# Ledger of designs, part 2: peptides against a protein of PDB entry 7K3S

Target 1, 60 residues: chain A of PDB entry 7K3S
Amino acid sequence: MEELSGKPLSYAEKEKLKEKLAFLKKEYSRTLARLQRAKRAEKAKNSKKAIEDGVPQPEA

## One batch from the design tools (peptide; aimed at target 1 L9 K16 L21 K25)

Design b2_p18_3_s3 (made by RFdiffusion4, then SolubleMPNN; its pose is not in this set)
Fold by OpenDDE base, seed 5:
Structure b2_p18_3_s3 (fold): chain B 60 residues (1-60), chain A 18 residues (1-18)
Amino acid sequence: as target 1 above (60 residues)
Amino acid sequence: DEWKELLEKEIEKLKKEE
């Protein structure tokens, strides 16, 4: 275990780290929401193709 | 990503103040 025995961060440094972590968490959550939307859109496209390939064209 | 660059720049500032 590397002793992260860095000097006790000042109150200001700790608050600045919390703000950065909050920002990172927000961007991570945005990326996850985008990924989940993309996966839902892909499933919806694949289901539409399966319906279109399953309709027998009426022979003329 | 601009957010990574901002985060890294700001972590580097904290490391220079120690």
Scores: peptide ipSAE 0.079, ipTM 0.684, DockQ to the pose 0.239
OpenDDE base, seeds 1, 2, 3, 4: peptide ipSAE 0.075, 0.057, 0.059, 0.077; ipTM 0.680, 0.636, 0.637, 0.670

Design b2_p18_3_s4 (made by RFdiffusion4, then SolubleMPNN; failed a check: too like the target's own chain; its pose is not in this set)
Amino acid sequence: EEWKKKLEEEIEKLKEEE

Design b2_p18_4 (made by RFdiffusion4)
Pose (drawn by RFdiffusion4):
Structure b2_p18_4 (pose): chain A 60 residues (1-60), chain P 18 residues (1-18)
Amino acid sequence: as target 1 above (60 residues)
Amino acid sequence: EEIEELKEEIEELEEEFE
């Protein structure tokens, strides 16, 4: 399911790698998706296809 | 702007953990 990214990292390096980079990768694709969808839907109501979003964390 | 900042932070962390 998950991907084991970071073999030769110590406790703190690995802690920072997973938590910080994952939060950043999530919010990168997350904010990009929220605004990109709002943009296309508001200009003209188009037939949406796919998004991996599921559990929202009150974000606007 | 927020997305560009997040991209820069990701690049910096990738370089740090290379």

Design b2_p18_6 (made by RFdiffusion4)
Pose (drawn by RFdiffusion4):
Structure b2_p18_6 (pose): chain A 60 residues (1-60), chain P 18 residues (1-18)
Amino acid sequence: as target 1 above (60 residues)
Amino acid sequence: YSEAYKEEVEKELEKIEE
């Protein structure tokens, strides 16, 4: 399921690598997706296809 | 920070940019 990224890292280095870069990767693809979908749908109501979003965290 | 930490951070940043 998950991917084990970061073998030779100590407790703190691994803690920062997983938590920080995962939060950043999520919000990167997350904010990009929210605004990109709002942009295409508002200009013209088009048939949407796919999005891996599921649980929203009150974000606008 | 260790060199290993810096290398792993750079690999993860490259995955985010892709």

Design b2_p18_6_s2 (made by RFdiffusion4, then SolubleMPNN; from b2_p18_6, 9 letters changed)
Fold by OpenDDE base, seed 5:
Structure b2_p18_6_s2 (fold): chain B 60 residues (1-60), chain A 18 residues (1-18)
Amino acid sequence: as target 1 above (60 residues)
Amino acid sequence: RSKAFEEELKKKLEEILE
């Protein structure tokens, strides 16, 4: 049994956990921004295809 | 075991947010 030592965290342990949480929040925000950009890019591709299918190319 | 770990994790998170 790992003694999950219900001992109060030292100041150094608290700071290390705050740093880890800040890193995870940053990576989450970066991933979310990429996902939102990808969704916007997909919508923009679908709108361009709808315009190209609707314009008869003038026969040369 | 899982519940005891979850409760300890909650206590540690509370102690960091104080």
Scores: peptide ipSAE 0.092, ipTM 0.652, DockQ to the pose 0.051
OpenDDE base, seeds 1, 2, 3, 4: peptide ipSAE 0.090, 0.090, 0.089, 0.090; ipTM 0.647, 0.646, 0.645, 0.649

Design b2_p18_6_s3 (made by RFdiffusion4, then SolubleMPNN; from b2_p18_6, 8 letters changed)
Fold by OpenDDE base, seed 2:
Structure b2_p18_6_s3 (fold): chain B 60 residues (1-60), chain A 18 residues (1-18)
Amino acid sequence: as target 1 above (60 residues)
Amino acid sequence: PSEAFLKELEKKLEEIEK
């Protein structure tokens, strides 16, 4: 295992870490947006069920 | 993640900001 040596990062290593951080931030934002969409969809389903359960079925 | 891994990430982040 390469010792996580406290050596100063080269310019190339700094740029590589900036790219990795940008990727992780993007994936986090994408996951958060999916979660928020799922929560909104769940609330919309629960509201539809509350309306359907509250409407007396028209007697045929 | 090990505490040592988190400390190394913190250090690397500080070096990127300099």
Scores: peptide ipSAE 0.081, ipTM 0.679, DockQ to the pose 0.050
OpenDDE base, seeds 1, 3, 4, 5: peptide ipSAE 0.073, 0.074, 0.073, 0.074; ipTM 0.669, 0.670, 0.671, 0.672

## One batch from the design tools (peptide; aimed at target 1 E27 Y28 L35)

Design b2_p19_1 (made by RFdiffusion4)
Pose (drawn by RFdiffusion4):
Structure b2_p19_1 (pose): chain A 60 residues (1-60), chain P 19 residues (1-19)
Amino acid sequence: as target 1 above (60 residues)
Amino acid sequence: EAEEELEELEEEIEELEEE
């Protein structure tokens, strides 16, 4: 399910790698997706296809 | 503003990958 990224990292290095880079990767694809979807739908109501979003964390 | 936020997130990802 998950991917084990970071074998030779100590406790703190691994802690920072998972938590920080995951938060950043999430919010990168997240904010990009929120605004990209709002952009296409507002210019013209088009038939949407796919998005992996599910649980929203009150974000606007 | 959204483009600047995405650029900042890219820079933070690159810095963490370099570490």

Design b2_p19_1_s1 (made by RFdiffusion4, then SolubleMPNN; from b2_p19_1, 6 letters changed)
Fold by OpenDDE base, seed 3:
Structure b2_p19_1_s1 (fold): chain B 60 residues (1-60), chain A 19 residues (1-19)
Amino acid sequence: as target 1 above (60 residues)
Amino acid sequence: EVEKKLKELEEEIEKLEKE
C-alpha cells in the first residue's frame, strides 16, 4: 500500500491553510455581494428602459 | 472556480484534522 500520505503538514502549514480558507470565504462573500448588486443594478436599468419605452409622449 | 477552491481547502483541512 503506497502511503502517499504526503508528509504530515506542520502545525504552521495547517494554520496557513486555515488562513487561506478564511481569505477565500471572505473573497467569495465579497464577490457574491458584488454579483448580487450588479444583477440588481441591471434590473433597475432595464426597468428604466421599460418606463422610457412605455410612455407615449403626448404630441402637443 | 472560488467555490471549488473553497471545497478543496475544506476537504484538505478536514483530512489534516483527522490525522
Scores: peptide ipSAE 0.100, ipTM 0.713, DockQ to the pose 0.069
OpenDDE base, seeds 1, 2, 4, 5: peptide ipSAE 0.095, 0.056, 0.094, 0.097; ipTM 0.709, 0.660, 0.714, 0.712

Design b2_p19_1_s2 (made by RFdiffusion4, then SolubleMPNN; from b2_p19_1, 7 letters changed; failed a check: too like the target's own chain)
Amino acid sequence: EVEKKLEELKKEIEKLEKE

Design b2_p19_2 (made by RFdiffusion4)
Pose (drawn by RFdiffusion4):
Structure b2_p19_2 (pose): chain A 60 residues (1-60), chain P 19 residues (1-19)
Amino acid sequence: as target 1 above (60 residues)
Amino acid sequence: EEEEAEEKLEELEEELEEE
C-alpha cells in the first residue's frame, strides 16, 4: 500500500522526511486540484472525470 | 484566490527542492 521511502535515515531524519515531504506533496496536488477543478467548472460546466480526493479537511 | 494559490504552490515546490 505505502512505499518505504528512506532506508539509511535515522529516527529524526526519517521523521522529517515522511511527515514534512508527505504534507507538502499532499497540499501541492491538493491546492492545485481544488483551484484547477474550480477553474474549468466555472468557465463552462464540463463533464468531470476522475479525482482521488475523498476526505475533505475544511479547505477553501 | 488564484494568485494566492500560485504563491502557495511556488512555496511548496521550493520547500520540496530544498529538503

Design b2_p19_3 (made by RFdiffusion4)
Pose (drawn by RFdiffusion4):
Structure b2_p19_3 (pose): chain A 60 residues (1-60), chain P 19 residues (1-19)
Amino acid sequence: as target 1 above (60 residues)
Amino acid sequence: EEEEAEEEIEELKEELEEE
């Protein structure tokens, strides 16, 4: 399921690698997706296809 | 709102590249 990224990292280095870079990767693709979808749907109501989003965290 | 979201995405990209 998950991917084990960061073998030779100590406790703190690994803690920072997983938590920080995952938060940043999530919010990168997250904010990009919320605004990109709002942009295409508002200009013209088009047939949407796919999005991996599921649990929203009150974001606007 | 679009400009603010674009600035947030640029900041997040820079942080990913630096770390």

Design b2_p19_4 (made by RFdiffusion4)
Pose (drawn by RFdiffusion4):
Parts: C-alpha cells; sequence; structure tokens
Structure b2_p19_4 (pose): chain A 60 residues (1-60), chain P 19 residues (1-19)
C-alpha cells in the first residue's frame, strides 16, 4: 500500500522526511485540485471524470 | 494563477513547520 521512501535515515531525518514532505505533497496536489476543479466547473458546467479526494478537512 | 497560489500556500506551510 505505502511506499518505503528513506532507508539510510536516522529517527529524526526519517520523521521529517515522511511527515513534512507528505504534508507538502498532499497540499500541493490538494490545493491545485480544489481550485482547478472550481475553475473548470464555474466557467462552464462540464462532465467531471475522476478525483482521488475523499475525506475533506474544512478547506476553502 | 492557480500555480502561484499553490506555491505561496506551500511557502506558508514550510514556515509553519520550521517554527
Amino acid sequence: as target 1 above (60 residues)
Amino acid sequence: TIEEKVEERLEELEEELEE
């Protein structure tokens, strides 16, 4: 399921690699998706296809 | 642009994590 990224990292280096870069990768694709979808749907109501979003964390 | 807003939000989040 998950991907084991970061073999030769100590406790703190690994802690920072997973938590920081995962939060940043999530919010990168997250904010981009929220605004990109709002942009295309508001200009003209088009047939949406796919999005991996599921559990929302009150974000606008 | 959307990309600029995403970059600005990521800079803010990095500053919060460094604090």

Design b2_p19_4_s4 (made by RFdiffusion4, then SolubleMPNN; from b2_p19_4, 6 letters changed; failed a check: too like the target's own chain)
Amino acid sequence: SIEEKVEEKLKELLKKLEE

Design b2_p19_6_s3 (made by RFdiffusion4, then SolubleMPNN; its pose is not in this set)
Fold by OpenDDE base, seed 5:
Structure b2_p19_6_s3 (fold): chain B 60 residues (1-60), chain A 19 residues (1-19)
Amino acid sequence: as target 1 above (60 residues)
Amino acid sequence: EELERLEKEYEELKAELEK
């Protein structure tokens, strides 16, 4: 059977690909949101540390 | 790396759906 790489996908194959695309788009959006939260949390930690290192701790 | 892999797989499947 020649795998005719040029046969138009059946309706069922196209629907399965659309479902996989919708899943991948969701995972991409989730991963992007995680990376954006991590970057914001790192910036917030670095800014808090820079403020604490600039305040003279009272000698106990 | 995970984001780039997901983007590549998405574009490959999109190109297959547009044939």
Scores: peptide ipSAE 0.293, ipTM 0.828, DockQ to the pose 0.067
OpenDDE base, seeds 1, 2, 3, 4: peptide ipSAE 0.291, 0.230, 0.293, 0.293; ipTM 0.826, 0.794, 0.827, 0.826

Design b2_p19_7_s2 (made by RFdiffusion4, then SolubleMPNN; failed a check: too like the target's own chain; its pose is not in this set)
Amino acid sequence: VDEKIAEAEKELEELKEKL

Design b2_p19_7_s4 (made by RFdiffusion4, then SolubleMPNN; failed a check: too like the target's own chain; its pose is not in this set)
Amino acid sequence: VDEKIEEAKKKLEELKEKL

Design b2_p19_8 (made by RFdiffusion4)
Pose (drawn by RFdiffusion4):
Structure b2_p19_8 (pose): chain A 60 residues (1-60), chain P 19 residues (1-19)
Amino acid sequence: as target 1 above (60 residues)
Amino acid sequence: AEEELEELEEEIEELEEEL
């Protein structure tokens, strides 16, 4: 399911790699998706296809 | 939003360079 990224990292290096880069990769694709979907839907109501979003964390 | 996305890209690059 998950991907084991970071074999030769110590406790702190691995802690920082997983938590920080994952938060950043999530919010990168997350904010990009929220605004990109709002942009296309508001200009003209188009038939949406796919998004992996599921649990929202009150974000606007 | 564009500036926030650029800052997130820079932070990802900086963390990759540190490791």

## One batch from the design tools (peptide; aimed at target 1 L32 K43)

Design b2_p20_1_s2 (made by RFdiffusion4, then SolubleMPNN; its pose is not in this set)
Fold by OpenDDE base, seed 3:
Structure b2_p20_1_s2 (fold): chain B 60 residues (1-60), chain A 20 residues (1-20)
Amino acid sequence: as target 1 above (60 residues)
Amino acid sequence: LEKELEEKKKELEEEIKKAE
C-alpha cells in the first residue's frame, strides 16, 4: 500500500481518487435505494398481516 | 456496508480536498 499521506497527489492519482469517489457515491446510492425498497416491502407485508388478523373467519 | 461506504466516501473526499 503506497502511503499517499505525505506527497502531493499527481494528476493521475487525483483522477483515480475522483473515479473511486464517484464509484462509492454510486454504490452508496444503490444500497440506499435497496434499503428503501426493502423498508417499503416490509411495510406492505405488515399491512397484509393486519388485514388477515382483522377478518373474522366465517364459522362453518 | 452503508457505514463502511460512507466512511470510505468521507476518506476519499478528505484526500481529494487535501490535494486541491
Scores: peptide ipSAE 0.094, ipTM 0.691, DockQ to the pose 0.060
OpenDDE base, seeds 1, 2, 4, 5: peptide ipSAE 0.063, 0.056, 0.074, 0.090; ipTM 0.645, 0.644, 0.662, 0.689

Design b2_p20_1_s3 (made by RFdiffusion4, then SolubleMPNN; its pose is not in this set)
Fold by OpenDDE base, seed 4:
Structure b2_p20_1_s3 (fold): chain B 60 residues (1-60), chain A 20 residues (1-20)
Amino acid sequence: as target 1 above (60 residues)
Amino acid sequence: LDEELEKKKKELEEKLKEAE
């Protein structure tokens, strides 16, 4: 593995890192939004079950 | 998955900061 830790990155390498960073920021934000939506949906299901279990269904 | 993406994001932010 070339230890890039000591060589000045070329302009093309810097632009490629910016592109990779932008992609990772986008995928992270998408994953986080999915996780937050899933947690909200789970809470909404649990709240709906708590309401449904706490309301005696009117005997038909 | 989120932790791996955050780790790679941090690694690339560090490399960009060293390159400024």
Scores: peptide ipSAE 0.077, ipTM 0.642, DockQ to the pose 0.063
OpenDDE base, seeds 1, 2, 3, 5: peptide ipSAE 0.079, 0.057, 0.057, 0.074; ipTM 0.645, 0.614, 0.616, 0.643; seed 1 fails the geometry check

Design b2_p20_2_s1 (made by RFdiffusion4, then SolubleMPNN; failed a check: too like the target's own chain; its pose is not in this set)
Amino acid sequence: LEKEEKEAKEKLEEEIKKAE

Design b2_p20_2_s2 (made by RFdiffusion4, then SolubleMPNN; its pose is not in this set)
Fold by OpenDDE base, seed 1:
Structure b2_p20_2_s2 (fold): chain B 60 residues (1-60), chain A 20 residues (1-20)
Amino acid sequence: as target 1 above (60 residues)
Amino acid sequence: LEEELEEKKKELEKKIKEAE
């Protein structure tokens, strides 16, 4: 990662960061909606088996 | 995965704000 620590970003670099942020926000929203659908589908499957298996769910 | 995307979003938002 180039440490851009200390130079003012050019106008072109700022616009490129805005485009990257807009893309990232879109992909985040899409990914979050997929994860929320997956978590709801798992809860609907798991609501039929109270098996208390103390496996720590990997933090997503 | 959701956490990594939110962290990268916050990193980019900071860099944009520092350039304003």
Scores: peptide ipSAE 0.097, ipTM 0.666, DockQ to the pose 0.082
OpenDDE base, seeds 2, 3, 4, 5: peptide ipSAE 0.052, 0.062, 0.048, 0.083; ipTM 0.605, 0.631, 0.590, 0.658

Design b2_p20_5 (made by RFdiffusion4)
Pose (drawn by RFdiffusion4):
Structure b2_p20_5 (pose): chain A 60 residues (1-60), chain P 20 residues (1-20)
Amino acid sequence: as target 1 above (60 residues)
Amino acid sequence: EELEEELEEAKEELEEELEE
C-alpha cells in the first residue's frame, strides 16, 4: 500500500522526510486540484471525470 | 482570473517549500 521511501535515515531524518515531504506533496496536489476543478467548472459546466480526493479537511 | 492568480501563487509557494 505505502512506499518505504528512506532506508539509511536515522530517527529524526526519517521523521522529517515522511511527515514534512508527505504534507507538502499532499497540499501541492490538493490546492492545485481544488482550484483547477473550480476553474474549469465555473467557466463552463463540463463533465468531470476522476479525482482521488475523499476526506475533506475544511479547505477553501 | 482570480482563481488563476491564486493557483499560480499557491504553486510557486509550495515549490519553494519543496526546494528548501

Design b2_p20_5_s4 (made by RFdiffusion4, then SolubleMPNN; from b2_p20_5, 7 letters changed; failed a check: too like the target's own chain)
Amino acid sequence: DELEKELERKKEELEKLLKE

Design b2_p20_7 (made by RFdiffusion4)
Pose (drawn by RFdiffusion4):
Structure b2_p20_7 (pose): chain A 60 residues (1-60), chain P 20 residues (1-20)
Amino acid sequence: as target 1 above (60 residues)
Amino acid sequence: ELEEELEEAKEELEEELEEA
């Protein structure tokens, strides 16, 4: 399911690698998706296809 | 407005990834 990224990292290095870069990767693809979808749908109501989003965290 | 907000948020998040 998950991917084991970071073998030779100590406790703190690994802690920072997972938590920080995962938060940043999530919010990168997250904010990009929220605004990109709002952009296309508001200009003209088009047939949407796919998005991996599921649990929202009150974000606007 | 949405295009400006999208560009700004993309640049900020790319800068945070480079700093990390």

Design b2_p20_7_s1 (made by RFdiffusion4, then SolubleMPNN; from b2_p20_7, 8 letters changed; failed a check: too like the target's own chain)
Amino acid sequence: ELDEKLEKKKKELEEKLKEF

Design b2_p20_7_s2 (made by RFdiffusion4, then SolubleMPNN; from b2_p20_7, 9 letters changed)
Fold by OpenDDE base, seed 1:
Structure b2_p20_7_s2 (fold): chain B 60 residues (1-60), chain A 20 residues (1-20)
Amino acid sequence: as target 1 above (60 residues)
Amino acid sequence: DLDKKLEEKKKELEEKLKEF
């Protein structure tokens, strides 16, 4: 474990890091949920194209 | 890419908070 060889953070600096961590956890969860929805929507679009390209038009 | 950068920054802050 490399101790980050910095002076002990003040109470105010520790609270600021906790707030930043809480913000990053929230934005991570939001972004992950958006990405998962986008990937599901992309898979659903690709499955529809595979069905449309696989129907032989009846040669009249 | 963005999710990886957010997870890396989250870990960096969790490590900093564990040293205190």
Scores: peptide ipSAE 0.087, ipTM 0.656, DockQ to the pose 0.069
OpenDDE base, seeds 2, 3, 4, 5: peptide ipSAE 0.081, 0.080, 0.086, 0.078; ipTM 0.654, 0.650, 0.656, 0.647

Design b2_p20_7_s3 (made by RFdiffusion4, then SolubleMPNN; from b2_p20_7, 7 letters changed; failed a check: too like the target's own chain)
Amino acid sequence: DLEEKLEKAKKELEEKLKEF

Design b2_p20_8_s4 (made by RFdiffusion4, then SolubleMPNN; its pose is not in this set)
Fold by OpenDDE base, seed 4:
Structure b2_p20_8_s4 (fold): chain B 60 residues (1-60), chain A 20 residues (1-20)
Amino acid sequence: as target 1 above (60 residues)
Amino acid sequence: VEELEKKEEEHKKKLQELLE
């Protein structure tokens, strides 16, 4: 697709690209925050399980 | 976790394609 590199983008095309970029940056940041939360939750579950397996439950 | 890692990588690729 060689036709997009040679023509100066119109003002409207530039604004549309800025909007697309802003949307993708927002979705990336949201996904990254979810991923980081999921990794922290997995690590916290694994650490809690390792503590629970490492403490002999007092036999009642 | 794996599905979110895949989505994160897809967003990185789309961001790169818009910055090239």
Scores: peptide ipSAE 0.258, ipTM 0.813, DockQ to the pose 0.202
OpenDDE base, seeds 1, 2, 3, 5: peptide ipSAE 0.257, 0.257, 0.256, 0.255; ipTM 0.813, 0.812, 0.812, 0.811

## One batch from the design tools (peptide; aimed at target 1 E19)

Design b2_p21_3_s2 (made by RFdiffusion4, then SolubleMPNN; failed a check: too like the target's own chain; its pose is not in this set)
Amino acid sequence: EKEEEEKLKELLKKLEEELKK

Design b2_p21_3_s3 (made by RFdiffusion4, then SolubleMPNN; its pose is not in this set)
Fold by OpenDDE base, seed 5:
Structure b2_p21_3_s3 (fold): chain B 60 residues (1-60), chain A 21 residues (1-21)
Amino acid sequence: as target 1 above (60 residues)
Amino acid sequence: DKEEEELLRKLLEELLEELKK
């Protein structure tokens, strides 16, 4: 068990750690939202191709 | 100090929970 008993953080170091963790949480949520949008867009493209391949294009 | 440490713990717990989803 590595004792993560680092030196007691000063008030300023704790505040800086809080800000870093809040930033990391925000960037994670932003990345997750991008990934979810990308997956939805990919599914929508695949569904359009499946419909176009199954519907005879009206001869112009 | 105790309130700030509790806030840091909660923020870390929330981040770790989101990473497990």
Scores: peptide ipSAE 0.080, ipTM 0.685, DockQ to the pose 0.052
OpenDDE base, seeds 1, 2, 3, 4: peptide ipSAE 0.080, 0.073, 0.079, 0.075; ipTM 0.682, 0.678, 0.679, 0.650

Design b2_p21_3_s4 (made by RFdiffusion4, then SolubleMPNN; failed a check: too like the target's own chain; its pose is not in this set)
Amino acid sequence: EEEEEKKKKELEEKLEELLKK

Design b2_p21_5 (made by RFdiffusion4)
Pose (drawn by RFdiffusion4):
Structure b2_p21_5 (pose): chain A 60 residues (1-60), chain P 21 residues (1-21)
Amino acid sequence: as target 1 above (60 residues)
Amino acid sequence: EEKIEEAEELIEELEEKIEEE
């Protein structure tokens, strides 16, 4: 399911690698998706296809 | 912003560690 990224990292290095870069990768694709979808749907109501979003964390 | 700064510090520390090895 998950991907084991970071074999030769100590406790703190690994802690920072997973938590920080995962938060940043999530919010990168997250904010990009929220605004990109709002942009296309508001200009003209088009047939949406796919998005991996599921649990929202009150974000606008 | 704090998360980015802490991630930059982590990259610098890993670069130094690789140079030492």

Design b2_p21_5_s1 (made by RFdiffusion4, then SolubleMPNN; from b2_p21_5, 9 letters changed; failed a check: too like the target's own chain)
Amino acid sequence: EEKKKELEELKKKLEEKKKKE

Design b2_p21_5_s2 (made by RFdiffusion4, then SolubleMPNN; from b2_p21_5, 9 letters changed; failed a check: too like the target's own chain)
Amino acid sequence: EEKLKELEELKKKLEEKKKKE

Design b2_p21_7_s2 (made by RFdiffusion4, then SolubleMPNN; failed a check: too like the target's own chain; its pose is not in this set)
Amino acid sequence: EEEELKKELEEKKKELKKKKE

Design b2_p21_7_s3 (made by RFdiffusion4, then SolubleMPNN; its pose is not in this set)
Fold by OpenDDE base, seed 3:
Structure b2_p21_7_s3 (fold): chain B 60 residues (1-60), chain A 21 residues (1-21)
Amino acid sequence: as target 1 above (60 residues)
Amino acid sequence: KEEEEKKKKEKKEEELKKKKE
């Protein structure tokens, strides 16, 4: 397991690393989109509740 | 061409890995 820390990566090691990075970027973007959707849904719930309770929305 | 050259290099490296095991 120690060959990874100093040798120039082979062509296939570089390609396998690119594939892993592409996969991780895809999963990151999906997770970020879910988080942004959740935050928007929470803000929309809080806005609906504040309108229903007659509480002035905190200006952003 | 680039994907075919990629596949050829991957196959050669997999074969080289199998020879080191």
Scores: peptide ipSAE 0.103, ipTM 0.743, DockQ to the pose 0.055
OpenDDE base, seeds 1, 2, 4, 5: peptide ipSAE 0.071, 0.080, 0.063, 0.075; ipTM 0.711, 0.725, 0.704, 0.709; seed 5 fails the geometry check

Design b2_p21_7_s4 (made by RFdiffusion4, then SolubleMPNN; its pose is not in this set)
Fold by OpenDDE base, seed 1:
Structure b2_p21_7_s4 (fold): chain B 60 residues (1-60), chain A 21 residues (1-21)
Amino acid sequence: as target 1 above (60 residues)
Amino acid sequence: KKKEEEEKKKKKEEEYKKKKE
């Protein structure tokens, strides 16, 4: 295991990394919420079609 | 506002250096 014997990060570098991490977490959460909404909308469309076509839905 | 935030960051950096010695 090579110890990352890099110079210890300055306070300003740590704060920049925290700001970048907070930004990335926010964009991840927004993307995840969009994906979950899209999956729910797809399931609701497939559910409506399966009811219209008389196909038994797999109960989860 | 931006200058005051930069001065606060500089003061915290000096405090961080002083705690690491």
Scores: peptide ipSAE 0.204, ipTM 0.731, DockQ to the pose 0.286
OpenDDE base, seeds 2, 3, 4, 5: peptide ipSAE 0.199, 0.202, 0.191, 0.195; ipTM 0.724, 0.723, 0.713, 0.720

Design b2_p21_8_s2 (made by RFdiffusion4, then SolubleMPNN; failed a check: too like the target's own chain; its pose is not in this set)
Amino acid sequence: EKEKEELKKKELEELEKLLKE

Design b2_p21_8_s4 (made by RFdiffusion4, then SolubleMPNN; failed a check: too like the target's own chain; its pose is not in this set)
Amino acid sequence: EEERKKLIEKELKELEELEKE

## One batch from the design tools (peptide; aimed at target 1 K20 L21)

Design b2_p22_1 (made by RFdiffusion4)
Pose (drawn by RFdiffusion4):
Structure b2_p22_1 (pose): chain A 60 residues (1-60), chain P 22 residues (1-22)
Amino acid sequence: as target 1 above (60 residues)
Amino acid sequence: EEIEELEEEIEELEEEFEELEE
């Protein structure tokens, strides 16, 4: 399911790699998706297709 | 602007972790 990214990293290096970079990768695709969807839907009501979003964390 | 900042932070962290792996 998950991907084991970071074999030769110590406790702190691995802690920072997973938590920081994952938060950043999530909020990158996250904020980009919220605004991109709001942009296309508001200009003209188009038939949406797919999004992997599921559990919202009160974000606007 | 927030997305560009997050992209720059991702690149910097990836470089730092590559240096630590080496």

Design b2_p22_1_s1 (made by RFdiffusion4, then SolubleMPNN; from b2_p22_1, 8 letters changed)
Fold by OpenDDE base, seed 4:
Structure b2_p22_1_s1 (fold): chain B 60 residues (1-60), chain A 22 residues (1-22)
Amino acid sequence: as target 1 above (60 residues)
Amino acid sequence: SKIEELKKKIEELEKEFKKLEE
C-alpha cells in the first residue's frame, strides 16, 4: 500500500496548483478552438475541391 | 494528440487538487 501521504500543501502551493490548472484549462480551450477551426477549414477545402472535381457532395 | 495530452494533464491536476482539499 503506497502511502500517498499527500503532504498537506501549503496555501501557497494550493494557489500555485490553481494557477497551473487555470493555465492548462486555457490552453485546452485554445487548442480545442484551433482544432474546431481546422476541421471547419478542412471541410471547406474538401467542399471546394469536391465542387472543383465535379464530385457531388454527400447530402447531409 | 495535443488535446488528449492537455485533457490528461488537467485530469491529473484535478485529482491532485481534490486530494489536497480532503
Scores: peptide ipSAE 0.321, ipTM 0.837, DockQ to the pose 0.240
OpenDDE base, seeds 1, 2, 3, 5: peptide ipSAE 0.209, 0.316, 0.317, 0.310; ipTM 0.808, 0.835, 0.835, 0.834

Design b2_p22_2 (made by RFdiffusion4)
Pose (drawn by RFdiffusion4):
Structure b2_p22_2 (pose): chain A 60 residues (1-60), chain P 22 residues (1-22)
Amino acid sequence: as target 1 above (60 residues)
Amino acid sequence: EEVEEEIEEAEEELEELKEELE
């Protein structure tokens, strides 16, 4: 399910690698997706296809 | 140090992307 990224890292290095870079990777694809979808749908109502989003965290 | 550099680079990429989207 998950991917074990970071074998030779100590407690703090691994803590920071998972939590920081996962938050940043999520909000990167997240904000990009919210605004990209809003852009295409507002210019012209097009048939949307796929998005892995599910649980929203009150974001606008 | 390598992990901290990777984190700084990723933060900078996210800030640049937010500015482009604004």

Design b2_p22_2_s1 (made by RFdiffusion4, then SolubleMPNN; from b2_p22_2, 6 letters changed; failed a check: too like the target's own chain)
Amino acid sequence: SEVEKKIEEAEKKLEELKKELE

Design b2_p22_2_s2 (made by RFdiffusion4, then SolubleMPNN; from b2_p22_2, 7 letters changed; failed a check: too like the target's own chain)
Amino acid sequence: KEVEEKIAEAEKKLEELKKKLE

